# Peptides against a protein of PDB entry 7C96, part 77

Target 1, 73 residues: chain A of PDB entry 7C96
Amino acid sequence: PVIPDDFRCPISLELMKDPVIVSTGQTYERTCIEKWLQAGHGTCPKTQQTLTSTVLTPNYVLRSLIAQWCEAN

## One batch from the design tools (peptide; made by RFdiffusion4, then SolubleMPNN)

Design b2_p25_6_s1 (from b2_p25_6, 13 letters changed)
Fold by OpenDDE base, seed 3:
Structure b2_p25_6_s1 (fold): chain B 73 residues (1-73), chain A 25 residues (1-25)
Amino acid sequence: as target 1 above (73 residues)
Amino acid sequence: SAEEMQKWLEEAEKNVKEYLERLAK
């Protein structure tokens, strides 16, 4: 089945397993965004906006939605 | 290494561009 755009990480283009929200409100796979930050980038990959914080908040709602989708497909 | 990281970043930026292009269709 076709993976919904909202369920794919913009960096890896793969189904997210541990989605996290950055300061701009965008969601990425944890490992991907951590590597992006480690490389010295202080901007949001999708929006190019400067991140006001390096705090990564787990997106439990999206994780649940993805799990439900995987179960149904 | 720095070279490997640069390669990863190039791929990441390429993927983001592709992602946004598909999203716009």
Scores: peptide ipSAE 0.701, ipTM 0.921, DockQ to the pose 0.969
Fold by OpenDDE base, seed 1:
Parts: C-alpha cells; sequence; structure tokens
Structure b2_p25_6_s1 (fold): chain B 73 residues (1-73), chain A 25 residues (1-25)
C-alpha cells in the first residue's frame, strides 16, 4: 500500500523505522538526519532553517503510529 | 568517501524536493 506522507522520511522517502525530531520540529529517520549532520549541514532538510540544536528526540508517538499502520497493512 | 557523500547529499536534496512536491498535491 501507499505509505502515508507523515510516515515517510523526507530524506529517504521510505517508511521511518526510528523517527527523530529535530529542533525545527520536523521528523526524519535517525540514520538519515545523522548522516546529513555528519556531512556538515546544520540545517533542517525540509525547512532549510538553521538547527538551534543537534539534539535528536525520538518520536515515540509517530513510531507507534507507524507500527499500527504496518500491523493493519 | 567525500565523493560518495556528495552523491548522497545530492540524492537527499532531490528526495526532499520530491517529498515536498508530493505534499503540495
Amino acid sequence: as target 1 above (73 residues)
Amino acid sequence: SAEEMQKWLEEAEKNVKEYLERLAK
């Protein structure tokens, strides 16, 4: 089935497995955003805003929603 | 390598653009 936009990582375009929230409030797959940051980019890929912090907060709510969706599909 | 990273970044940016375009539809 078609993956909902909210469940896909903007970077990989794939279903997120370990979604994390960046300082701008946007969510990405952990490995993707870490690689983005490692490359020297200090901006939010989606909004292009400068990140005020490099802290990545696990999005447990979304992770749960994705799990529920996967269970139903 | 640096070359591989650059290619990855280009693809990432391309994907983000595509992602945003889909959201706009």
Scores: peptide ipSAE 0.704, ipTM 0.922, DockQ to the pose 0.974
Fold by OpenDDE base, seed 4:
Structure b2_p25_6_s1 (fold): chain B 73 residues (1-73), chain A 25 residues (1-25)
Amino acid sequence: as target 1 above (73 residues)
Amino acid sequence: SAEEMQKWLEEAEKNVKEYLERLAK
C-alpha cells in the first residue's frame, strides 16, 4: 500500500522506524538526521531553516501511529 | 570517508526534493 507522506522520512523516503523531531518541528528518521547533522549541516532538510538546537526529540506518537498503520496494512 | 559522505548527502538532498515534490502534489 501507499505509505502516507507523514510516515516517510524525507531523507530516506522510507517508512520511519525511529522518528525524531528537530527544532523546527519536522520529523525524520533518527539515523538519517543524525548523519545529516554530523556532516555539518545545521539546517532542517525540509524547510532549510537553521536549527536552533541539535536536540532530537523522539516522536512516540508518530511511532505508534506508524506501527498501527503497519498492522492494518 | 569524505567521498562517501558527500555521496550520501547528495542522495539525501535528492530524496528530500523528491519528497517535497510529492507533498506538493
Scores: peptide ipSAE 0.705, ipTM 0.922, DockQ to the pose 0.959
Fold by OpenDDE base, seed 2:
Structure b2_p25_6_s1 (fold): chain B 73 residues (1-73), chain A 25 residues (1-25)
Amino acid sequence: as target 1 above (73 residues)
Amino acid sequence: SAEEMQKWLEEAEKNVKEYLERLAK
């Protein structure tokens, strides 16, 4: 089935399993954004905005929605 | 390695652009 855009990581283009929110409000797969940051990038891949924090907040709502979608598909 | 990371970054940027293009349609 076609994966909804909101459920795909902008970096990997794959279904997110551990979605996290960055300071700009955008969501990415945890491992992807961590690797991006470790590479020395301090910007949001999607918006190009400079991140004001390196804190990654779990997007529990999205995680649940994705889980429900996976159960149904 | 640095080379592998560079390749990963290039692919990441490419994917982000593709992602945004899909959203724009």
Scores: peptide ipSAE 0.717, ipTM 0.923, DockQ to the pose 0.972

Design b2_p25_6_s2 (from b2_p25_6, 14 letters changed)
Fold by OpenDDE base, seed 1:
Structure b2_p25_6_s2 (fold): chain B 73 residues (1-73), chain A 25 residues (1-25)
Amino acid sequence: as target 1 above (73 residues)
Amino acid sequence: SEEELKEWLEKMEENVKKYLEREKK
């Protein structure tokens, strides 16, 4: 089935397994955003806004929703 | 390697662009 856009990482375009929220409120796959940050970028890939923090917060709600979707599809 | 990272970044940038274009629909 078609993966909902909200469940896809803006970077990898794949279904997120470990979604994390950045300071701008956008969500990405952890590994993807970590590589982005490690490369020296200080902006949000999607919005291009400057990140006020490099702290990554697990998006447990989305993770749960994705898990439920995967179970149903 | 540095080259591999560059290639990854280029690919990811293109992916982000595609994502944004899809979102506009």
Scores: peptide ipSAE 0.256, ipTM 0.749, DockQ to the pose 0.872
Fold by OpenDDE base, seed 3:
Structure b2_p25_6_s2 (fold): chain B 73 residues (1-73), chain A 25 residues (1-25)
Amino acid sequence: as target 1 above (73 residues)
Amino acid sequence: SEEELKEWLEKMEENVKKYLEREKK
């Protein structure tokens, strides 16, 4: 099945398992964005905007949507 | 290692580019 782009991490291009929201409002796979930050990047990969915080907020809504999609496909 | 991370980042940067290209379609 074709994975909706909104369900894929912009970094890994894979279906997100642990989606987290960064300060810019964009969502990434937790492990991917953590590696990005650990590498010294202070910007949002997708938007190139400077991150005002390194806090990662779990995107439970998206996680639920992905789970529902996985059940149906 | 640092070298492995660098290679990973290069790949991920390419992936991000591909992702953005798909969004344009």
Scores: peptide ipSAE 0.221, ipTM 0.727, DockQ to the pose 0.857
Fold by OpenDDE base, seed 5:
Formats: structure tokens, C-alpha cells, sequence
Structure b2_p25_6_s2 (fold): chain B 73 residues (1-73), chain A 25 residues (1-25)
């Protein structure tokens, strides 16, 4: 079935496996956003806002929702 | 490599653009 947009990483466009939240509140796949940061970018890919922190917080709620969706589909 | 990373970033930037376009609809 069609993957909900909220479950797709804005960078990879794939179903997120390890979703993390950046300082702007946006969620990305961990590996994708880490590569973005490692490349020297200090902005949020989706909003272009400057990141106040490079700390990545696991989005456990979304991870759970995605897992539930995968089980049902 | 650095060049491979550059190509990846360009692709990802395009993906982000596509994502935003879908979100608008």
C-alpha cells in the first residue's frame, strides 16, 4: 500500500526506520540527517531554519506508529 | 568519497523538494 507521507523521511523519501527529531521539531531518518550534518550543513532540510542544536532525539512515538502500520500492511 | 557524498546530497536535496511538493497537495 501507499506509504503515508508522515512516515517517509523528507530526505530519502523512504519509510523511516530510526526517526529522529531535530531542534526545529522536524523528523528525519537518523542516517540521512547525520550525513547532512557531517557535510557541514547547519540548517533543517525541510524548513531551512538554522539548527540551534545538532542533538538528535529519537522519535519513539513515530517509530511505534510506523511499526504498527507495517504490521497492518 | 567526497564526490560521492556531493552527488548524494544533490539527490537528497531534490528529494526534499519533491517531499514538500507532495505535502502542499
Amino acid sequence: as target 1 above (73 residues)
Amino acid sequence: SEEELKEWLEKMEENVKKYLEREKK
Scores: peptide ipSAE 0.226, ipTM 0.731, DockQ to the pose 0.863
Fold by OpenDDE base, seed 4:
Structure b2_p25_6_s2 (fold): chain B 73 residues (1-73), chain A 25 residues (1-25)
Amino acid sequence: as target 1 above (73 residues)
Amino acid sequence: SEEELKEWLEKMEENVKKYLEREKK
């Protein structure tokens, strides 16, 4: 079935396994956003906004929702 | 909507493309 947009990483375009929230409130796959940051980028890939912090907060709620979706599909 | 999804994907794909291009350098 079609993967919900909110469950896809804006960078990988794949179902997220370890979703993390950046300072702009957007969520990405951890490995993807880490690579983005490590590459020297300081902006949010989706919004183009400058990140006020490089702290990545696990989105456990989304992780759970994705898990539920995967179980049902 | 389907159209919104398409637009979203296109935008993200563009972002991915840009990322890959920068990564090559």
Scores: peptide ipSAE 0.125, ipTM 0.608, DockQ to the pose 0.085

Design b2_p25_6_s3 (from b2_p25_6, 13 letters changed)
Fold by OpenDDE base, seed 5:
Structure b2_p25_6_s3 (fold): chain B 73 residues (1-73), chain A 25 residues (1-25)
Amino acid sequence: as target 1 above (73 residues)
Amino acid sequence: SAAEMEKWIKEMQENVKLYLERLEA
């Protein structure tokens, strides 16, 4: 089935498994955004805004929604 | 490696572009 855009990582374009929220409020797959940050980038890939923090917060709500979607599809 | 990272960066940037295009469709 077609994966909802909100469930896809902007970087990998794949269904997120470990979604994390960055300081700009955008969500990415943990491994993807970590690679981006490790490469020395300090901006949000999607919005290009400067990140005020490199802290990555697990998006438990989205993780749950994705899990529910996967169960139904 | 640096070369691999560079390649990945280019790829992810293209993906982000594609993602945004789909989102804005």
Scores: peptide ipSAE 0.451, ipTM 0.845, DockQ to the pose 0.885
Fold by OpenDDE base, seed 4:
Structure b2_p25_6_s3 (fold): chain B 73 residues (1-73), chain A 25 residues (1-25)
Amino acid sequence: as target 1 above (73 residues)
Amino acid sequence: SAAEMEKWIKEMQENVKLYLERLEA
């Protein structure tokens, strides 16, 4: 089935397994955004906005929604 | 390696572009 846009990582284009929220409010796959940050980038890949923090907050709600979607499809 | 990272960065940037194009389609 077609993966909802909100469930896909903007970086990998794949279904997110460990979604995390950056300071701009955008969500990415943890491993992807960590690699981006480790490479020395300080901007949000999607919006190009400067990150006010490099703290990554787990998106538990989205993780749950994705899990439910996977079970149903 | 650095070379591999550079390739990954280019790929992910293209993916972001593709993602946005799909989102806005």
Scores: peptide ipSAE 0.443, ipTM 0.841, DockQ to the pose 0.887
Fold by OpenDDE base, seed 3:
Structure b2_p25_6_s3 (fold): chain B 73 residues (1-73), chain A 25 residues (1-25)
Amino acid sequence: as target 1 above (73 residues)
Amino acid sequence: SAAEMEKWIKEMQENVKLYLERLEA
């Protein structure tokens, strides 16, 4: 089945397994955004906005929605 | 390595572009 755009990581283009929210409100796969930050970048890959914090917040709601979608498909 | 990271960054940036193009379609 076609994977909803909201369930895919903008960086890997794959179904997210550990989605995290950055300071701009955008969601990415944890491993992908961590690599980006470790490389010395301080902007949001999708919006190009400057990140006000490097704190990554787990998106538990999205994780649950993706899990439910996977069970149904 | 630095070379591997540079390659990854380029691939990532291309993926982001592709993602945005699909989102706008």
Scores: peptide ipSAE 0.423, ipTM 0.835, DockQ to the pose 0.891
Fold by OpenDDE base, seed 1:
Structure b2_p25_6_s3 (fold): chain B 73 residues (1-73), chain A 25 residues (1-25)
Amino acid sequence: as target 1 above (73 residues)
Amino acid sequence: SAAEMEKWIKEMQENVKLYLERLEA
């Protein structure tokens, strides 16, 4: 079945395995956003807003939703 | 490498664009 867009990383366009939330509230695959930050970027890929923090917060809710979706499909 | 990173960034940026276009469709 088609993967819901909300479950896809804006960067990889793939189903997120380890979704994390950045300071702008957007969610990305951890590895993707880490590479972005490591490259020297301090903005949110999706919104282009400057990140007020480089802290990455695990999106446990989304992780759970994705897990449920995977189990059903 | 730096070259590989640049390629990745370009691809990533294009993906973000595609993602946004899909959401807005």
Scores: peptide ipSAE 0.316, ipTM 0.795, DockQ to the pose 0.895

Design b2_p25_6_s4 (from b2_p25_6, 13 letters changed)
Fold by OpenDDE base, seed 2:
Structure b2_p25_6_s4 (fold): chain B 73 residues (1-73), chain A 25 residues (1-25)
Amino acid sequence: as target 1 above (73 residues)
Amino acid sequence: SAEELEKWLKEAQENVEKYLERLAS
């Protein structure tokens, strides 16, 4: 089935398993955004805005929604 | 390696562009 855009990581283009929110409010797969940051980038991949923080906040709501979607598909 | 990382970064950015393109469609 077609994966909803909101459920796919902009970096991996795959269904997110551990979605995290960056300072700009955008969500990415944890491993992807961590690798991006570790590479020395301080911008939001999607918006190109400079991140005001490197703190990654788990998106539990989205994780739950994705889990529910996976159960149905 | 540095080479592999650069390749990954390039692919990551390309994927983001593809992602945004799909959103705009």
Scores: peptide ipSAE 0.700, ipTM 0.919, DockQ to the pose 0.974
Fold by OpenDDE base, seed 1:
Structure b2_p25_6_s4 (fold): chain B 73 residues (1-73), chain A 25 residues (1-25)
Amino acid sequence: as target 1 above (73 residues)
Amino acid sequence: SAEELEKWLKEAQENVEKYLERLAS
């Protein structure tokens, strides 16, 4: 089935497995955003806003929603 | 490698664009 937009990582375009929230409030796959940051980029891929922090917060709610969706599909 | 990383970054940016376009449609 078609993966809901909210469940796909903007970078990989794949279903997120370990979604994390950046300072701008956007969510990405952990490995993707970490690679992005390590590459020298200090901006949010979607909004292009400069990140005020490099702290990545696990999006447990989304992770749970994705898990539920996967169970049903 | 640096070359591979640059390629990845480019693709990442293109993917983000595709993602946003899909959201708008």
Scores: peptide ipSAE 0.701, ipTM 0.920, DockQ to the pose 0.973
Fold by OpenDDE base, seed 4:
Structure b2_p25_6_s4 (fold): chain B 73 residues (1-73), chain A 25 residues (1-25)
Amino acid sequence: as target 1 above (73 residues)
Amino acid sequence: SAEELEKWLKEAQENVEKYLERLAS
C-alpha cells in the first residue's frame, strides 16, 4: 500500500519506526536525524533552518498512528 | 569511514529533495 507522506522519513524515505521531532517542528526517523547531527550538521534537513536545540522529542502520537496504519495494512 | 559518511550525507540530502518534490506534487 501507499505510505502516507507524513509517515515517511524525509531522509530515509521509509516508514518511520521511531519518529522524533526536532526544534523546527519537523519529524524524522531517530537514527537518521541522529546520524545527521553526529556528522556535524546543525540544520533541519527539510527546512535548512539552524536548529535552536539538538534535543529530539519522541513523536508518540505519530508512532501510534503509524503502528495503527501498519496493523490495518 | 569518512568517505562513506559523506556519501550517506549526500544521499540523505537528495532524498530530502525527493521527499519535498513529492509533497509539492
Scores: peptide ipSAE 0.701, ipTM 0.919, DockQ to the pose 0.977
Fold by OpenDDE base, seed 3:
Structure b2_p25_6_s4 (fold): chain B 73 residues (1-73), chain A 25 residues (1-25)
Amino acid sequence: as target 1 above (73 residues)
Amino acid sequence: SAEELEKWLKEAQENVEKYLERLAS
């Protein structure tokens, strides 16, 4: 079925398995955003805003929603 | 390698653009 936009990582374009929130409030797949940051980029891929922190917060709510969607589809 | 990373970064940026285009359509 068609994957909802909110469930896809902007970097990989794939269904997120471990979604994390960056300082700008945007969500990405953990491995993707970590690689982006490790490469020396200090901006949010979607908004191009400068990140105020490199802390990545697990988006447990979204993880749960995606899991539920996968079970139903 | 540095070359592989550069390629990955380019693809990542292109994917973000594709993602945003889909949202706008």
Scores: peptide ipSAE 0.684, ipTM 0.917, DockQ to the pose 0.973

Design b2_p25_7_s1 (from b2_p25_7, 16 letters changed)
Fold by OpenDDE base, seed 5:
Structure b2_p25_7_s1 (fold): chain B 73 residues (1-73), chain A 25 residues (1-25)
Amino acid sequence: as target 1 above (73 residues)
Amino acid sequence: MEEEEKREKELEENLQKLLEEAAAA
């Protein structure tokens, strides 16, 4: 079925497995955003805002929602 | 290595599209 946009990583465009939140509040697949940061970027890919922190916070709520969606579809 | 390179290329392409869309907003 149609994957909700909020469940897709803005970078990989795929269903997120390990969603993490950046300082701007945007969520990405961990692997994708880590590669972005490791490349030396200090901005949010989607919003282009400067990150106040490079800490990645697991989005447990979204992870759970995605898991539920996968089970139902 | 080839598969990794391909995936990296796809990531870069997707990222580029994302940035283009963001710039257009």
Scores: peptide ipSAE 0.094, ipTM 0.621, DockQ to the pose 0.739
Fold by OpenDDE base, seed 2:
Structure b2_p25_7_s1 (fold): chain B 73 residues (1-73), chain A 25 residues (1-25)
Amino acid sequence: as target 1 above (73 residues)
Amino acid sequence: MEEEEKREKELEENLQKLLEEAAAA
């Protein structure tokens, strides 16, 4: 079945396994956003807004929803 | 290393597409 857009990383375009939230509220796959930040960027890829922090917060709710979806599909 | 390079390239391409989509919005 088609993967819900909210479950896809804006960068990899793949189903997220370790979704994390950046300071702008956008969610990305941890590995993807870490690579972006590691490359020296300080902005949110999707919104291009400047990040107020480089702290990545696990999106536990989304992680659970994705897990449930995977089990059902 | 080669696979890592390929993945990095793919990431960069996807990021570019993302930025293009953002610019079009």
Scores: peptide ipSAE 0.094, ipTM 0.623, DockQ to the pose 0.669
Fold by OpenDDE base, seed 3:
Structure b2_p25_7_s1 (fold): chain B 73 residues (1-73), chain A 25 residues (1-25)
Amino acid sequence: as target 1 above (73 residues)
Amino acid sequence: MEEEEKREKELEENLQKLLEEAAAA
């Protein structure tokens, strides 16, 4: 079935398995954003805003919503 | 217009780069 846009990582364009939130409020797949940061970038891939922190916060709510969607589809 | 196009191109470059890195992993 059609995957909701909010459930796709802006980078990989795939269904997120471990969604994390960056300082700008955008959510990405953990693996993707970690690679971006490890490459030396200090900006948000989607918004190009400068990150005030490199801390990645798990988006538990979204993770749960995706899990529920997967069970129903 | 032109500013929007510039920002869109930057995003595409960022996304493409990360897709390449993900595929190589």
Scores: peptide ipSAE 0.081, ipTM 0.610, DockQ to the pose 0.082
Fold by OpenDDE base, seed 4:
Structure b2_p25_7_s1 (fold): chain B 73 residues (1-73), chain A 25 residues (1-25)
Amino acid sequence: as target 1 above (73 residues)
Amino acid sequence: MEEEEKREKELEENLQKLLEEAAAA
């Protein structure tokens, strides 16, 4: 089925398994954003906004929603 | 290793596209 855009990582374009929120509020797959940060980037890939923090916060709500969607589809 | 390279290149391409789209916005 068609994956909702909000459930796709902006980087991998795949269904997120471990979604994390960056300081800008955007959510990415953990692995993807970590690679981005490790590459020396200090901005949000999607918005190009400067990250005020490199802390990655698990998006538990989205993770749950994705899981529910997967169960239903 | 080859598959890893492919995945990594795909990521880079996706990142590049994302950056281009962001810049154009």
Scores: peptide ipSAE 0.094, ipTM 0.623, DockQ to the pose 0.862

Design b2_p25_7_s2 (from b2_p25_7, 17 letters changed)
Fold by OpenDDE base, seed 5:
Structure b2_p25_7_s2 (fold): chain B 73 residues (1-73), chain A 25 residues (1-25)
Amino acid sequence: as target 1 above (73 residues)
Amino acid sequence: SEAEKKKEEELEKNLEELLKKAAAA
């Protein structure tokens, strides 16, 4: 089945398992964005906007939607 | 490990592709 673009991590291009939201509002796979941040980057990979915070907020809604999609497909 | 290095390289490539697409848009 076709995976919705919103369900794919902008970095890994894979279905997200642990989606997290950065300060810019973009969502990434936790592991991917953590590696990006650990590499010393302080910008949003997708938008290049400067992150006002390095706090990663779990996107529970999206996680649930992805889980539902996986169950249905 | 080799697997980790390969995944990291793939991640970097995917990131580059993302940046390229973002720049093109």
Scores: peptide ipSAE 0.159, ipTM 0.703, DockQ to the pose 0.580
Fold by OpenDDE base, seed 3:
Structure b2_p25_7_s2 (fold): chain B 73 residues (1-73), chain A 25 residues (1-25)
Amino acid sequence: as target 1 above (73 residues)
Amino acid sequence: SEAEKKKEEELEKNLEELLKKAAAA
């Protein structure tokens, strides 16, 4: 089945397994955003907004929603 | 592995596309 856009990482375009929230409120796959930050970027890949923090917060709500969707599909 | 290499290449491609769109915006 087609993966909902909100469940896809803006970078990998794949279903997120470990979604994390950046300071701009956007969510990415942890591995993807970490690579972006490690490359020296200080902006949000999707919005191009400057990050006020490099802290990555686990998006447990989305993780749960994705898990529920996967169980049904 | 080859699978990991392919994923990395796709990641780079997607990043390039994002940067391209950002530059055009």
Scores: peptide ipSAE 0.169, ipTM 0.713, DockQ to the pose 0.668
Fold by OpenDDE base, seed 4:
Structure b2_p25_7_s2 (fold): chain B 73 residues (1-73), chain A 25 residues (1-25)
Amino acid sequence: as target 1 above (73 residues)
Amino acid sequence: SEAEKKKEEELEKNLEELLKKAAAA
């Protein structure tokens, strides 16, 4: 079945396994956004907004939703 | 590994495409 867009990492375009939220509110796969940040970028890949923080917050809600979707599909 | 290299290249490609879409918007 088609993976909901909200469940895909904007970078990898794959189903997120470890979704994290950046300061702009966008969610990415942890590994992807970490690589982006490590490359010296200080912006949100999707929106190009400047990140006010490089803290990555686990998106537990989304993780749960993805898990539920995986169980059903 | 080659597999990891390929995944990294894919990631970079996807990232570039994302940035292109953002620039075009």
Scores: peptide ipSAE 0.155, ipTM 0.701, DockQ to the pose 0.723
Fold by OpenDDE base, seed 1:
Structure b2_p25_7_s2 (fold): chain B 73 residues (1-73), chain A 25 residues (1-25)
Amino acid sequence: as target 1 above (73 residues)
Amino acid sequence: SEAEKKKEEELEKNLEELLKKAAAA
């Protein structure tokens, strides 16, 4: 079935396995956003907003929802 | 490294696609 857009990383465009939330509230695959930040960028890829923090917060809710979706589909 | 560069290019490419789609929406 079609993967919900909210379950896809804005960068990799793939189903997220380890989703993390950035300061702007956007969620990305951990590996992807880390690479973006390590490349010297200090903005949110999707919104271009400057990140007020580089702390990445695990999106456990989304991770759970994705897991449940995968089990059902 | 060369591998890191390729990873970055892939990341940037996907980002460009995202931005393109967002602009077209």
Scores: peptide ipSAE 0.144, ipTM 0.690, DockQ to the pose 0.359

Design b2_p25_7_s3 (from b2_p25_7, 17 letters changed)
Fold by OpenDDE base, seed 1:
Structure b2_p25_7_s3 (fold): chain B 73 residues (1-73), chain A 25 residues (1-25)
Amino acid sequence: as target 1 above (73 residues)
Amino acid sequence: SSMEEEREKKLEENLQELLKKAAAE
């Protein structure tokens, strides 16, 4: 079935496996956003907002939702 | 695997495209 948009990484456009939240509240695949940050960027890829922090917070809720979706589909 | 390679390629392409656009702005 069709993957919900909220389950897709804005960068990879694929189902997230390790979703993390940036300071702006947007969620990305960890690998993707890490590469973005490592490239020297300090903005949110999706919104272009300046990040107040480079800390990446695991999105446990989304991870769980994705897991449930994968199990059901 | 072939599938993993394709996934990685797609990821890299999308990321590079994003980086390219960001650099141009």
Scores: peptide ipSAE 0.127, ipTM 0.681, DockQ to the pose 0.310
Fold by OpenDDE base, seed 3:
Structure b2_p25_7_s3 (fold): chain B 73 residues (1-73), chain A 25 residues (1-25)
Amino acid sequence: as target 1 above (73 residues)
Amino acid sequence: SSMEEEREKKLEENLQELLKKAAAE
């Protein structure tokens, strides 16, 4: 079945396994955004906004929604 | 606008770069 766009990482374009939220409110796969930050970037890949923090917050709600979708499909 | 086009181009380049790195691993 077709994966909902909101469940795909903006970077990898794949179903997120460990979604995290950055300071701009955008959500990415943890591995992808960590690589971006480790490469020396201080901006949000999708919005190009400067990050006020490099802290990554787990998106538990989205993780749960994805799990529910996977169980049904 | 020209500014919007430039932003879109930069986003595409960033995403392609990250996708390339991910595929190499």
Scores: peptide ipSAE 0.100, ipTM 0.648, DockQ to the pose 0.081
Fold by OpenDDE base, seed 2:
Structure b2_p25_7_s3 (fold): chain B 73 residues (1-73), chain A 25 residues (1-25)
Amino acid sequence: as target 1 above (73 residues)
Amino acid sequence: SSMEEEREKKLEENLQELLKKAAAE
């Protein structure tokens, strides 16, 4: 089925498996955003806003929602 | 696996495209 947009990483455009939240509130696949940051960027890929922190917070709620969706579809 | 390699390739391509756009700004 069609993957909900909210469940897709803005970078990979695929269903997120390990979603993490950046300081802007945007969520990405951990691997994707880590590579972006490792490349020397300090901005949010989607919004281009400067990150106030490089801390990546696991989005457990979204992870759970995605898991539920996968089970149902 | 082939599927994993394809996924990784896609991620890399998307990342590179993003990096390219960022560099152009």
Scores: peptide ipSAE 0.128, ipTM 0.684, DockQ to the pose 0.320
Fold by OpenDDE base, seed 5:
Formats: sequence, C-alpha cells, structure tokens
Structure b2_p25_7_s3 (fold): chain B 73 residues (1-73), chain A 25 residues (1-25)
Amino acid sequence: as target 1 above (73 residues)
Amino acid sequence: SSMEEEREKKLEENLQELLKKAAAE
C-alpha cells in the first residue's frame, strides 16, 4: 500500500495520527512540530516561511481522511 | 513495543536531520 504524500508528516515522513495545521497552511504531526517549535524555531519546516503564529490547529478533515484510508488498506 | 521504539527512533533521526539543515542556513 502506497501512502499518499499528503498523509505523511513532512518531518517524520510517516502516516500522521494527530495532524495539525500551522499558520502557513502546512500540516504536520503534532509531536513533530511541537518539538521543532520547542527547539526554538519560528519557521515552517517545509516552506521555511516565518510563522505568524505558533498556534497549532487540529486538521480534523485530514485526520478523518487518513482514518478512512487506514480502514481501506 | 519494538515497533513503537523503532518509530520513535526514526522520528528522532528525521528531526535531527531537519534541525541540522535549519541550523546551517
């Protein structure tokens, strides 16, 4: 089974379980992006754009899509 | 579990690699 790129965390490169959206619109695994921010970075790992906010918003739609994909594969 | 430990190891490795690249810029 080939995992869609949109379902993989840009950091862990694995299927996301708790996807969250950053201010740039990119989505990461919560644990991964939190560690990145805790390390003192204020940029988006994937795009390297400066984050206008460090608030992490749960990506419920993607979480649901991933869950559905997992059930089918 | 072994699977969980392996996943955590890969996560750490990828994070470290990312951090190294970011620090070099």
Scores: peptide ipSAE 0.139, ipTM 0.692, DockQ to the pose 0.310

